# Designs tried in a protein design run: peptides against a protein of PDB entry 1IK9. Part 81

Target 1, 211 residues: chain A of PDB entry 1IK9
Amino acid sequence: MERKISRIHLVSEPSITHFLQVSWEKTLESGFVITLTDGHSAWTGTVSESEISQEADDMAMEKGKYVGELRKALLSGAGPADVYTFNFSKESCYFFFEKNLKDVSFRLGSFNLEKVENPAEVIRELICYCLDTIAENQAKNEHLQKENERLLRDWNDVQGRFEKCVSAKEALETDLYKRFILVLNEKKTKIRSLHNKLLNAAQEREKDIKQ
Target 2, 207 residues: chain A of PDB entry 1IK9 as posed
Amino acid sequence: MERKISRIHLVSEPSITHFLQVSWEKTLESGFVITLTDGHSAWTGTVSESEISQEADDMAMEKGKYVGELRKALLSADVYTFNFSKESAYFFFEKNLKDVSFRLGSFNLEKVENPAEVIRELIAYALDTIAENQAKNEHLQKENERLLRDWNDVQGRFEKAVSAKEALETDLYKRFILVLNEKKTKIRSLHNKLLNAAQEREKDIKQ
Target 3, 195 residues: chain B of PDB entry 1IK9 as posed
Amino acid sequence: MERKISRIHLVSEPSITHFLQVSWEKTLESGFVITLTDGHSAWTGTVSESEISQEADDMAMEKGKYVGELRKALLSVYTFNFSKESAYFFFEKNLKDVSFRLGSFNLEKVENPAEVIRELIAYALDTIAENQAKNEHLQKENERLLRDWNDVQGRFEKAVSAKEALETDLYKRFILVLNEKKTKIRSLHNKLLNA

## One batch from the design tools (peptide; made by RFdiffusion4, then SolubleMPNN)

Design b2_p13_8_s3 (from b2_p13_8, 6 letters changed)
Fold by OpenDDE base, seed 5:
Structure b2_p13_8_s3 (fold): chain B 211 residues (1-211), chain C 211 residues (1-211), chain A 13 residues (1-13)
Amino acid sequence: as target 1 above (211 residues)
Amino acid sequence: as target 1 above (211 residues)
Amino acid sequence: SEEVKKFEEELES
């Protein structure tokens, strides 16, 4: 089961933060349980997959688009843009919400809720879920931090090895060429010496023929 | 201001999860506000730095050690080891807690609380704090995840460059030696050719003298 | 490397 809690403001009670909990299995399309609380009273309703389908049909909206709008309205809370307006009557237990656009406002949906007999239990469970979510997110945060520190160490290690490899390549090239030049110059000197000996021997032979 | 919410179980109501909120400035040693709720009623008390000092003195405990025990008792909640037992009387508004060790149990502290007139406001604010903490932790988790993915990409890039540098060093060494051997062998062949020409010239000169 | 050793041997020869 997935769950989301959001803060909402009711048109009838704009000074009182209400909490809207939505619980569902796998997808919001399969239906959901909606719970509203003001921290004293709680109201709950179940919305079936068939009701969602009927609401989409009554709105002449494609079901996937309708569920997408429900997801934005019910799972994001009152976003900073006041795009969704929430209404609830404590007398009728009728909850409805509207989408406000620049030039048009329309009712997006409505649900009948039932007053919870023991709201304290629902509120305690809601707080427990929040505390569990905080603990899970903290554990994930600590894990990601440790992994981040590991990756940074591994990056620095490879970077340092790479820089050493670059320097070692340049040093190797320089050393090999220096050694090569030394040996090559030695062989060139030997060739020049032998060539001079041949020239001298030829000059001496030409002198010996001339007596 | 720092805040921690924990779940606790009261000895008088072991089936009802209570929530213990502690709020403090910089350090728990400077005093704190304690709030207890069952999701219907709330009770609040203020504990001063002087009261904490007096409680430490009355216990004949070093203040830093006492504050360390308060931090464990009041900020960790009921840990899995049942090391801390919590008691509260709704009639007297007297809250006290005990530390349970293998061979000894002792009262660690006690506070007078006052019943909150509007518990719904305190509960709403507590839920708001939980939701804000969840949102902050989620944003931090998303940041750490993105940074982790960046560091992994950067590591793979440097690793690939390092492997290419290693291979390029080996290839450079091999190529330089191959070129060196070719040029050296050419010079050796020229030396051998010149030496043979000198030997032949010497043999011809020795023939010319014998004639 | 073996090539370095061969080269050194060829240098002395």
Scores: peptide ipSAE 0.035, ipTM 0.848, DockQ to the pose 0.187; fails the geometry check
Fold by OpenDDE base, seed 2:
Structure b2_p13_8_s3 (fold): chain B 211 residues (1-211), chain C 211 residues (1-211), chain A 13 residues (1-13)
Amino acid sequence: as target 1 above (211 residues)
Amino acid sequence: as target 1 above (211 residues)
Amino acid sequence: SEEVKKFEEELES
């Protein structure tokens, strides 16, 4: 089961933060359980896949688009842009919400909720879920932090090896050229010496022919 | 202000999860506000720095050690090892907790709590804090995940450069040796040719003298 | 490598 808790403001009680819990299996499209609480009372309702399909049809909206709007409204709360307005009557237990566009507001959905007999249990379970989510997210943060520190070390180690490889390539090239210049100069000196010996031998022969 | 919410089990109500909120400024040593709730009622109390110091003295415990025990008891809840036992009387509003060691249990602290007149407000604020903490931790997780992905790309890029540098060093060494062997072989051939010319010139001179 | 060794041998000869 997937679950999201958000804070909402009701039009009837703007000074009291309410909490909207939505729980579903795999996809919100398959239906969901909605719970509303003010920290004292709680109300719950179930929305079926058939109700979601009917509401999408009644709105002449494609089901995937409608579910996309439900996700934005119910899982994010009002959002920072007050795009969604929530209404609840404690008397009728009727919950409805609207999407506020620049030029038009429309009802996005409506649910009959039932008052929970033991709201304290629902509130305790909600707080437990929040605490469990905090613990899971802390464990993920600690894991990601350790992995970041590992990757940073590994990057520094490879970077240091790369810099050493670059320097070692330049040093190798320089050392090889120096060694080869020395050997080539020795061979050039031997060639020059042999050429001079040939020139001297030719000059001596020209002297011996001239008697 | 720092804050921690934990779940605890009371000896008097083992079937009902209670929530223990502790809030403090900078250090628990300077005092704290404690709030207990069962999701319906709430109780609050303030513990001063002087009370903490007095309890440490009464226990003949060093203040830093005592505060260390308070942190373990009050900020982690019972913990997985049931080392800390919590007791609360709704009649007297007396909260006390014990440390259970293998051979001895001792009272670690006791607080008079006051019943909150509007528990729903305290519960709503507690849930708000949990939701804010979840949002902050999610933002940290998303940041750390993006940073992990960055560091992994950067590592792969440097690793690929390093492997290319290693291969380029080996290729440079091999290419330089091949080029130098060719040039040295040319010089060796010239030396051999010049030596043969000198030998022939010497043999011709020896023929001319015998003539 | 064998080429480096051969080069060193050819340098001394």
Scores: peptide ipSAE 0.034, ipTM 0.848, DockQ to the pose 0.142
Fold by OpenDDE base, seed 3:
Structure b2_p13_8_s3 (fold): chain B 211 residues (1-211), chain C 211 residues (1-211), chain A 13 residues (1-13)
Amino acid sequence: as target 1 above (211 residues)
Amino acid sequence: as target 1 above (211 residues)
Amino acid sequence: SEEVKKFEEELES
């Protein structure tokens, strides 16, 4: 089961923060349980897949688009744009919400809720879920932090090996050329020496023929 | 102001999860506000730095060690070891907690609380704090995840450059030796050719003298 | 490599 708790403001009680819990199996489209609380009272209702499909049809909206609007309204709270307005009657237990566009407001959905007999249990369970979510997110954050520290060490190690490899390549090239020049110069000196011996032998032979 | 909410079980009501909020300025040693709730009622008390110092002295415990025990008891909840037992009287509003060692239990601290007149406001504020903490931790988690992905890319880039540098170093060494062998063999061939010319010139000169 | 060894042998020779 997936769950999201959002903070909302009711048009009837704008000074009192309410909490909207939505719980569902796999996808919001398959139906959901909605719970509203003011920290003293709680109200719950179940919305079926068939009700969601009927509301989409009544709105002449594609089901996936309608579910996308439900997700924005019910799972995001009142985002920074007052795009969604929430209404609740404590007398009728009727919850409805509107999408506010520039020049047009329209009802996006409505639910009949039932007053919970033991609201303290619902509130305790909601706080437990929040604390569990905090603990899970903290553990994940500590894990990611340790992994980032590991990756940074591994990066520094490879970077240092790479820099040493670059320097070693340049040093190798320089050393090999220096060694080659020494040997080549020795062979060039031997060639010059042998060539001079040949020239001298030819000059001596010309002298011996001239007696 | 720092804050921690913990889940606790009261000895008097072990089936009902209670929530213990502690709030403080900079350090727990400077005093704190304690709030207890069952999701319907709430109780609050203020503990001063002087009360903490007095409790440490009465226990014959060093203040920093005592504050360390307070932090474990009040900020960690009942950890997996039932090392701390919590007691509360709704009639007297007296809260006390014990440290349970193998063969000895002792009272670690006690506080007089006051029943909150509007518990719904305290509960709403507590849920708001939990939701804000979830949002902050989610944002941190997303940031750390993006940084982890960046560090992994940067590591792969340097690793690939390092492997190319190693291969290029080996290829450079092999290529330089091949080129050097070719040039050296050319010079050796020239030396051998010049040496043979010298031997032939010496043999011709010996023939001319015998002539 | 075998080529390095041949070059070293060719240098000494």
Scores: peptide ipSAE 0.038, ipTM 0.848, DockQ to the pose 0.137
Fold by OpenDDE base, seed 1:
Order: structure tokens, then sequence, then C-alpha cells
Structure b2_p13_8_s3 (fold): chain B 211 residues (1-211), chain C 211 residues (1-211), chain A 13 residues (1-13)
């Protein structure tokens, strides 16, 4: 079961933050449980897949698009853009919400809720879930932080090895060429010396033939 | 101001999870505000630095050690080890907690609370803080996850460059030695050829003299 | 490497 709690403002009580809990299996499309609380009273309703389909049909909206709007309205909380207006009657336990576009507001959905007999239990469970979620997210943050620190160390280590490898390659190339030039120059000097000896021997023979 | 909310179990009502909020400036030692709720009623008290010092003195405990015990009792929540026992009288509004050691339990602290007139406001604010903390931690988790993915890519990239550098160094060494051997062998062949020409010229001159 | 040894041997020779 997935769960999302969001704060909302009701049109009837805009000064009192309400909390909207939505709980669902796998997908919101298969239905969900909605719980509303003001921190004193709570109201709960179950919305079936058939009710979601009926609301989509009544709106003449494609079901996937309608469920996409439900996700935005019910799970995103009050984002700073007042795109969704929430209404609740404590007398009728009727919850409905509207999507506000530039020129048109339209009802996006409506649910009958029931007043919870023991709201304190619902509120305690809601707070427990928030605290559990905080603890899980903190543990994940600590894990990710340790992993980041590890990855940064590993990166620095391989970067340092890479830089040493580049420098060692350049040094090796330079050393090999220097050594090779020395040996090559020795062999060139020996070739030049041997050529001069051959030239001298030829000049001496030409003198001996000329007596 | 720092804040921590924890779930606790009261000895008087162990079946009902209570929530203990502690709010403090910079350090718990400078004093704190404590709020207790059962999701229906709330109780609040302010604990001054002087009261903390007095409790430490009454316990004959060093203040830093006492504050260290306060942090563990009040901020860690019910860890799985029931090291701390919490007591609250709804009649007297007296909150006290004990540290349980193997052979001895002792009172670690006591606070007079006041019943909050509007507990719903305190509960709503508490839930708001939990939701804000969840949102902040989620944003931090997403940031750390993106950073981990970046660091892993950066590590793979430099590792791949390092491996290529190692292989390129070995290939360079091999190629340089092969080329050097070829050039050296050409020079050695030329030296041998020049020596043979000198030997032949000397043998011809020795024939011409014997003649 | 074997090639380094061959080069060193060829240097001495």
Amino acid sequence: as target 1 above (211 residues)
Amino acid sequence: as target 1 above (211 residues)
Amino acid sequence: SEEVKKFEEELES
C-alpha cells in the first residue's frame, strides 16, 4: 500500500490547515482511501475503481487523464499554484475539489466521507507514519552521503593514478628517446670514422700506383 | 530553533502512542520547550537552563553528562531498548522520566506541563513540521542521488581513461623498442659492411707490396 | 619487457 499525506486549505476554513491522506494499492486508478483531518476531527472515505471511472465518465474525461488530475490534486498537496480548490462540508461529510484554469473552474471530483469515531487514533497513526517516513528518509540520506564520500575518494584515487600514469608515460618516452639518440650517435660516429679510414686507404693506394 | 518529535509510550497509557516534541535554541543545555500530545490533548512546558542545572545538581550529576542523558531520553524516541521510562499525570500535568539500568532505575528529570487550550492547533503545527521535514529530506535525497549518479559516471570516465593510459604506455614502450632495434640493426649492418671493405683494401695493399 | 632486454643486449653489442 502506498500513502501520501498533504496539507490542504478548505475554502470553508482557509485559516485552518487540513491534512489529506490518500492511501492506495499499486495505482491510484484501482481506488484509494481518503482521510481528512483538522487535528481534532477526522473523516474517511473509500473510493473504488468504479467510482473513479464514473467520475471520469461524468466529466467526459479520458480515465488516464482523469487519474492524472487526481494524482496532481490529491497527492501534490497545495503547491504554490492554487490550481486545485478543496471543499468540505462537515455537516454532509461531502468532499469535493475543483480545478481552476484561467477562465474556467470545474469540479474534478467528489467523495462522501464518514466522520471517524476516534479521530485521535487516526491522528496518532498519521503522525507515526510521518515519523517513520522521516526516519527512513534520514537513514537513506545518511547512506547516500556515505556513498557520495566513498565515490569522491574513489574518484580522487583513480584521478591521481591517472595523472601519475600520464606523467610516467611522458617520462618514459623522453628517457627512451634520449637513450636511443645517444646510442644512435655512437653508431653514426663509428660509421663516419670507418668511412674516413676507407678514404685514406684509397688515397694511399692511388699514391703507390703513381712511382 | 531546532526541533525533534519522537513517539513515546507512557507507563500509565502504554497502549496509546504519545508524541514528545522538544524544541531548543542551538543547544538543549540552554533550555527547551517540551510538548506532549496523544493526538487529542496536548501539554506544553518550558524548561530553562536554570531548571536543567537544578535537576543536574539534585541528581548530583555533572551538567554535561546530564544534558547528554536528556538528549538520549528526549530526542532519540523509544529506541528498541526501553532504557527510558516516561510518566505523565494528566491531572497534575507532571511529566517525569526514568533511566533504567540493570539493577537501578532513577528519575532522570521532571517537568511541569500545562494543558494546551487549543490542542488541534498544536497537532496541526506538529503535522506541518513533519510534512515539511519529509519534503526537505526528499529534496535532499534526490540531490544526493543525482550527485551519486554524477560521481559514478565521473569515476567510470576517469577509470576508463586510466586503463587506456596504461595500455597506451605499454604499447608506446613496445613500439619504441621495436623501431629502435630496426634502426640499430641497419647501423650495425653498415658498420660491418665498412669493416669488410677496410679488410679487403688492406689485403689488396699487402698483395701489391709483395709483388 | 622482453623487448627492453633485447634492446639492452643490442646496446651492448
Scores: peptide ipSAE 0.037, ipTM 0.849, DockQ to the pose 0.148

Design b2_p13_8_s4 (from b2_p13_8, 7 letters changed)
Fold by OpenDDE base, seed 1:
Structure b2_p13_8_s4 (fold): chain B 211 residues (1-211), chain C 211 residues (1-211), chain A 13 residues (1-13)
Amino acid sequence: as target 1 above (211 residues)
Amino acid sequence: as target 1 above (211 residues)
Amino acid sequence: SEEIEKFEKELEE
């Protein structure tokens, strides 16, 4: 079961924050349980998949689009101010909400709720859920923080090894070239020396032939 | 102002989860506001630094240690089961709590609370704080997740560069040695050829002199 | 270092 609690303002009681809880199984389209509270009273209703389909049909809206609007209205919390207007009659227990566009306002949905006899139990359970969610989010946050610190250390270690590898490659290349040039120059010197000895021997032979 | 909400069980009402809110300025030692609620009624009291000091003195406990115990009792939420026992009289509005050790139980502190006239306002504000905390923790969690994904990419990129650097270093060394050996062998062959020419010239000169 | 020393010996040979 998935659950979302949001704060809403009712048109009839704009000074009193209300809390709208929606609970559903996997998808909001399959139906949901709605609970409204003002911190003193609570009201609950169940909305079936058939009621969602009927509301979509009554609006001449494609079901997937309608469910998308329900999700925005009921689960997004206080979205941008004034996009959704919530209405509730404590007398009739009739809850309805409207989508406000610049040029058009239309009723998006309506639900019959029932007054909860023991609102304190619903409120306590709601607070428990909030506290449990906080604890779970804190544990996830601490885990992600530790993982972030680990990854940063691992990155620094590899970066340091990489920099050492680059420097070692350049140093190796430089050292190998220096050593090679020394040996090559020695062999070039020996070649030059041997050529000079050969030239001298040829000149001496030419002198001996000329008596 | 810092704030912590925890769920507690009262000895008098063990079946009903109560919520204990503590609010303080920077340090709990400087005093705090305590609020208790059962989701229907609420009770609030202010505990001063002087009262905390007096309770520490009455217990013959060092103030820093006493504040440390207050922090564990009042802020740690449901710590390990049964370490702290909470008591509240709705009639006297007297709240007290005990630390339960294996061989010793002792009263850790007591507070006079006042019944809140409008508990719904306190409950609504408490739920608002929980929802705001959830939203803040979600935003932090999403940020840490994105940072974790970034660091993982950066680590993979540096690791891949490091592996390429290692392989390139080994390939460079091997290629340089191969090329150097080829050039060196060419020079060694030239030296051998020049020595043979010199030996032949010397042998011809020795023949011409014996002639 | 050992491979370089080996190479230097092969160069003298």
Scores: peptide ipSAE 0.023, ipTM 0.843, DockQ to the pose 0.232
Fold by OpenDDE base, seed 3:
Structure b2_p13_8_s4 (fold): chain B 211 residues (1-211), chain C 211 residues (1-211), chain A 13 residues (1-13)
Amino acid sequence: as target 1 above (211 residues)
Amino acid sequence: as target 1 above (211 residues)
Amino acid sequence: SEEIEKFEKELEE
């Protein structure tokens, strides 16, 4: 089961933060349970897949688009632009929400809720879920931090090996050329010496023929 | 202000999860506010630095060790070994907790609490704090995830450059040696040819002298 | 490559 808790403000009680819990199986489209609380009382209702489909049809809206608007309204809380307004009557247990479009507000959806007999149990379970979520997120954060530190070490190790490889390549090229020049200069000197000996031998033979 | 919320079980109400909030400025040693709730009622008390020091003295315990035990008892909830047991009387508003050592339990501390007149406000604020903490931890986790993905890309880039550098170094060495051997062999052939010409010239001169 | 070619030319010389 997936769950999202958000803070909302009711038009009737703008000074009192309310909490909206939505619970669903796999997809919000297949239906959900909505729970509203003010920290003293709680109200719950179940919305079926058929009700979601009917509301989309009544709005002349494509079902996927309607579910997308439900997700924004019910799972994100009051977005920073008050694009969604929430209304609830404690007398009728009727919950409805509106989408505000520039000059016009329209009803996006409505739910009949039931007052919970034991609101303290619902509130305790909600707090437990928040604490469990905090603990899970902290454990994930600690894991990601340790992995980040590992990746940074591994990067530094490869970077250091790469820099050493570059320097060693340049040093190898320079050293090989220096060694090659030395050996080749020795061979060039030997060639020059042998060539001079050949020229001298030819000059001596030309002197011996001329007697 | 720092805050920690934990779930606890009271010896008197083991079936009902209670929540223990501890709030402090910088260090738990300088005093704290304790709040207990069952999701319907709330109780609050303030513990001063002087009371913490007095409890440490009464226990004949070093203050830093005592504060360390307070931190384990009050901020970690019931550890997995039930090392700490919590007691509260709703009639007397007296909260006390014990540390269990093999065969002996001893009182670690006690606080006089006051029943909160508006428990719903305290519960709403507690839920708000949990939701804020979840949002902050989610934002940190998303940041760390993006940073880990960046570090992994940077590692792969340097690793690929390093492998290319290694291969290029081996190729350079092999190519330089091949070229050097070719040039050296040419110079060796020229030396051999000049040496043979010198030997032939010496043999011809020896024939001319015997003539 | 240019240094190798220059070196090869200086060796033919």
Scores: peptide ipSAE 0.024, ipTM 0.842, DockQ to the pose 0.192
Fold by OpenDDE base, seed 2:
Structure b2_p13_8_s4 (fold): chain B 211 residues (1-211), chain C 211 residues (1-211), chain A 13 residues (1-13)
Amino acid sequence: as target 1 above (211 residues)
Amino acid sequence: as target 1 above (211 residues)
Amino acid sequence: SEEIEKFEKELEE
C-alpha cells in the first residue's frame, strides 16, 4: 500500500492546517482511501476505481489525465501555486476540491467522508507513518552519503593513477628517444669511421700503383 | 531550534503509542521543552539547564554523561532494546523515565508537565514538522542520488581514459621498439658490409705484395 | 627493463 500525507487549507477554515492522507494499492487509478484530519477530528472515505472512472467520464476527461489531476491535487497538497482549492463541511461530511485556472475554476472531485469514532488512533497511526518515513529516508540518506564518499575516493584513486599513467607515458617516450639517439649516434660514428678507413685504403692503393 | 519526535510506550498505557517531542537550542544541556501526546491530548514541560545540572548532581553523575543518557532516552525513543521505561500520570501530570539495566533500574529523570489547552494545535504543528522533515529529507535524497549518478559517470569516464592510457603506453613502447629495431638493424648491416669491404681490401693488398 | 637491457646487449653485439 502506498500513502501520501499532505497539508491542505480548507476554504471554511483557512487558519487551521488540515492533513489529507491518501492511501492506495499500486496506482491511484485502482481507487484510494482518503483521510482528513485537523489534529482533533478525523474523517475517512473510500473512492473506488468505478467512481474514478465515472468522475472522469462525467468530466469528459480521459481517465489517465483525470488520475493525473487527482494525483496533483491530493498527493502534492495545496502546492505553493494555489492551483487547488479544498472545501469540507464538517456537518455534511462533504469534501470537494477545485482546480483553479486563470479564467475558470472547476470541480475536480468530491467525496463523502465519514467521521472517525476514534480520531486519536488515526492521528497516532499517521504520526507513526511520518516517523517511519523519516527513519527510512534518513537511512537512505546515510546510505547515499556513504556511497558518495566511496565514489569520490574511487574517483580520486583512478584520477591519480590516470595522471601517473599520462606522466609515465610521456617519460617513457622521452627516455626511449634519449636511449635510442645515443645508440644510433654510436652506430653512425662507427659507420663514419669505417667509411674513412675505406677511403684511406683506396687512396693508399692509388699511390702504390702510381712509382 | 532542534527538535526530535519519538514514539514511546507508557507503562500505564502500553497499548497506546505516545509521541514524545523534545525541542532545544543548540545543545540538550542548555535545557529543553518536552511535549507528550497520545494524538488527542498533549502535555508540555520545560526543563532548564539548572534542573539538568541539579539532576546530574543529585544522581552523582557527570553532567555530560547525564545529558548523554537524556539524549538516548528522550531522542531515540524506546529503542528496540527496551532500555528506557516511560511513566506518565495524566492526573498528576508527572512524567518520569527509568533506565533498565540487567540488575538495576534507576530513575533517569522526572518532569512535571502541564496539559495543553489546545492539543490539536500542538498535534498539527507536530505533523507539520514531520512533513517538513520528510520534504527536506526527500530533497537531500534526490540531491545525493544526482550526485551519485554524477560521480559514477565521472568515475567511468576517468576509468575509460585510464585504460586507454595504459593501452597507449604499452602500444607506444612496442611501436618504438619495433621502429628502433628496424633502424638499428639497417645500421648493423651497413657496419658489417663496411667491415667486409675493409677485410677484402686488406686481403687484396696482401696478395699484391706477395705477387 | 630486462628487455631494454637485452636489447642494449644485442646492440653491442
Scores: peptide ipSAE 0.023, ipTM 0.843, DockQ to the pose 0.222
Fold by OpenDDE base, seed 5:
Structure b2_p13_8_s4 (fold): chain B 211 residues (1-211), chain C 211 residues (1-211), chain A 13 residues (1-13)
Amino acid sequence: as target 1 above (211 residues)
Amino acid sequence: as target 1 above (211 residues)
Amino acid sequence: SEEIEKFEKELEE
């Protein structure tokens, strides 16, 4: 089961932060359980897949688009732009919400909720879920931090080896050229010496023929 | 201000998860505010630095060690080992806790709490803190994940460049040796040819003198 | 290094 808790403000009680819990299986489209609390009372309702489909049809909205709007309204909380307005009557247990755009406001959905007999249990469970989520996220953060530190060390090690490899390549090339130049120059000197000896021997032979 | 919320079980109400909020400035040793809630009622007390010092003295415990035990008891929740037992009387508003070791159980501390008049406000603020903590931890997780992905890419890039550098070094060495062997062998052949020409010229000169 | 030294010896020879 997936779950999201959001802070909302009700039009009737704008000074009191309410909490909107939505829980669903796999997809919000398959239906969800909605729970509203003010930290003293709680109200819960179940919204079926058929109700979601009916609300989409009543709005003449494509179901996927409607579910997308439900997700934004119910799972994001009131974003900083006050795009969604929430209404709840404790007397009728009627919950409804509106989307406010620049030129148009329209009702996006409505639900009948039931007052929970033991709100303390619902509130405790909600706090437990928050604490579990904090612990899980903390463990993920610690894991990712350790992995980042590992990856940074591994990167520094390979970078240092790469720089050494570049320097070693340049040094090898320079050393090989120096050694080969020395050997080649020795062989060139020996060739020149032998050539001069051959020229001298030919000149002496020409002198010996000329007596 | 630092803050920690923990789940605890009270000896008097073992079936009901209670929440223990501790808030302090910089160090727990400087004092703290303790809040207990069952999701319906709340109780709060302030513990001063002087009370912490007095409790440490009454226990004949070194203050730093005592604060270390307070941190484990009050900030960790009941760890899986049931090392800390919590007691609270709603009538007396007296909160006390014990440390249970294999051979010894002892009272670690006690606090007088006051019943909160508006527990819903305290509960709402506690839930708000949990939701804010979740959002902050989620943002940290997303940041660390993106950085992890970046570091992994950077590592793969440098690793690939390093492997290419190693291969290029080996290829350079092999190519240089091959080229130099060819040039040196040409020079050796030229030296041998010149040496043979010199020997032949000397042998012909010796024949011409004997003639 | 060893191949260079071997080659240098083969060149003196």
Scores: peptide ipSAE 0.023, ipTM 0.843, DockQ to the pose 0.184; fails the geometry check

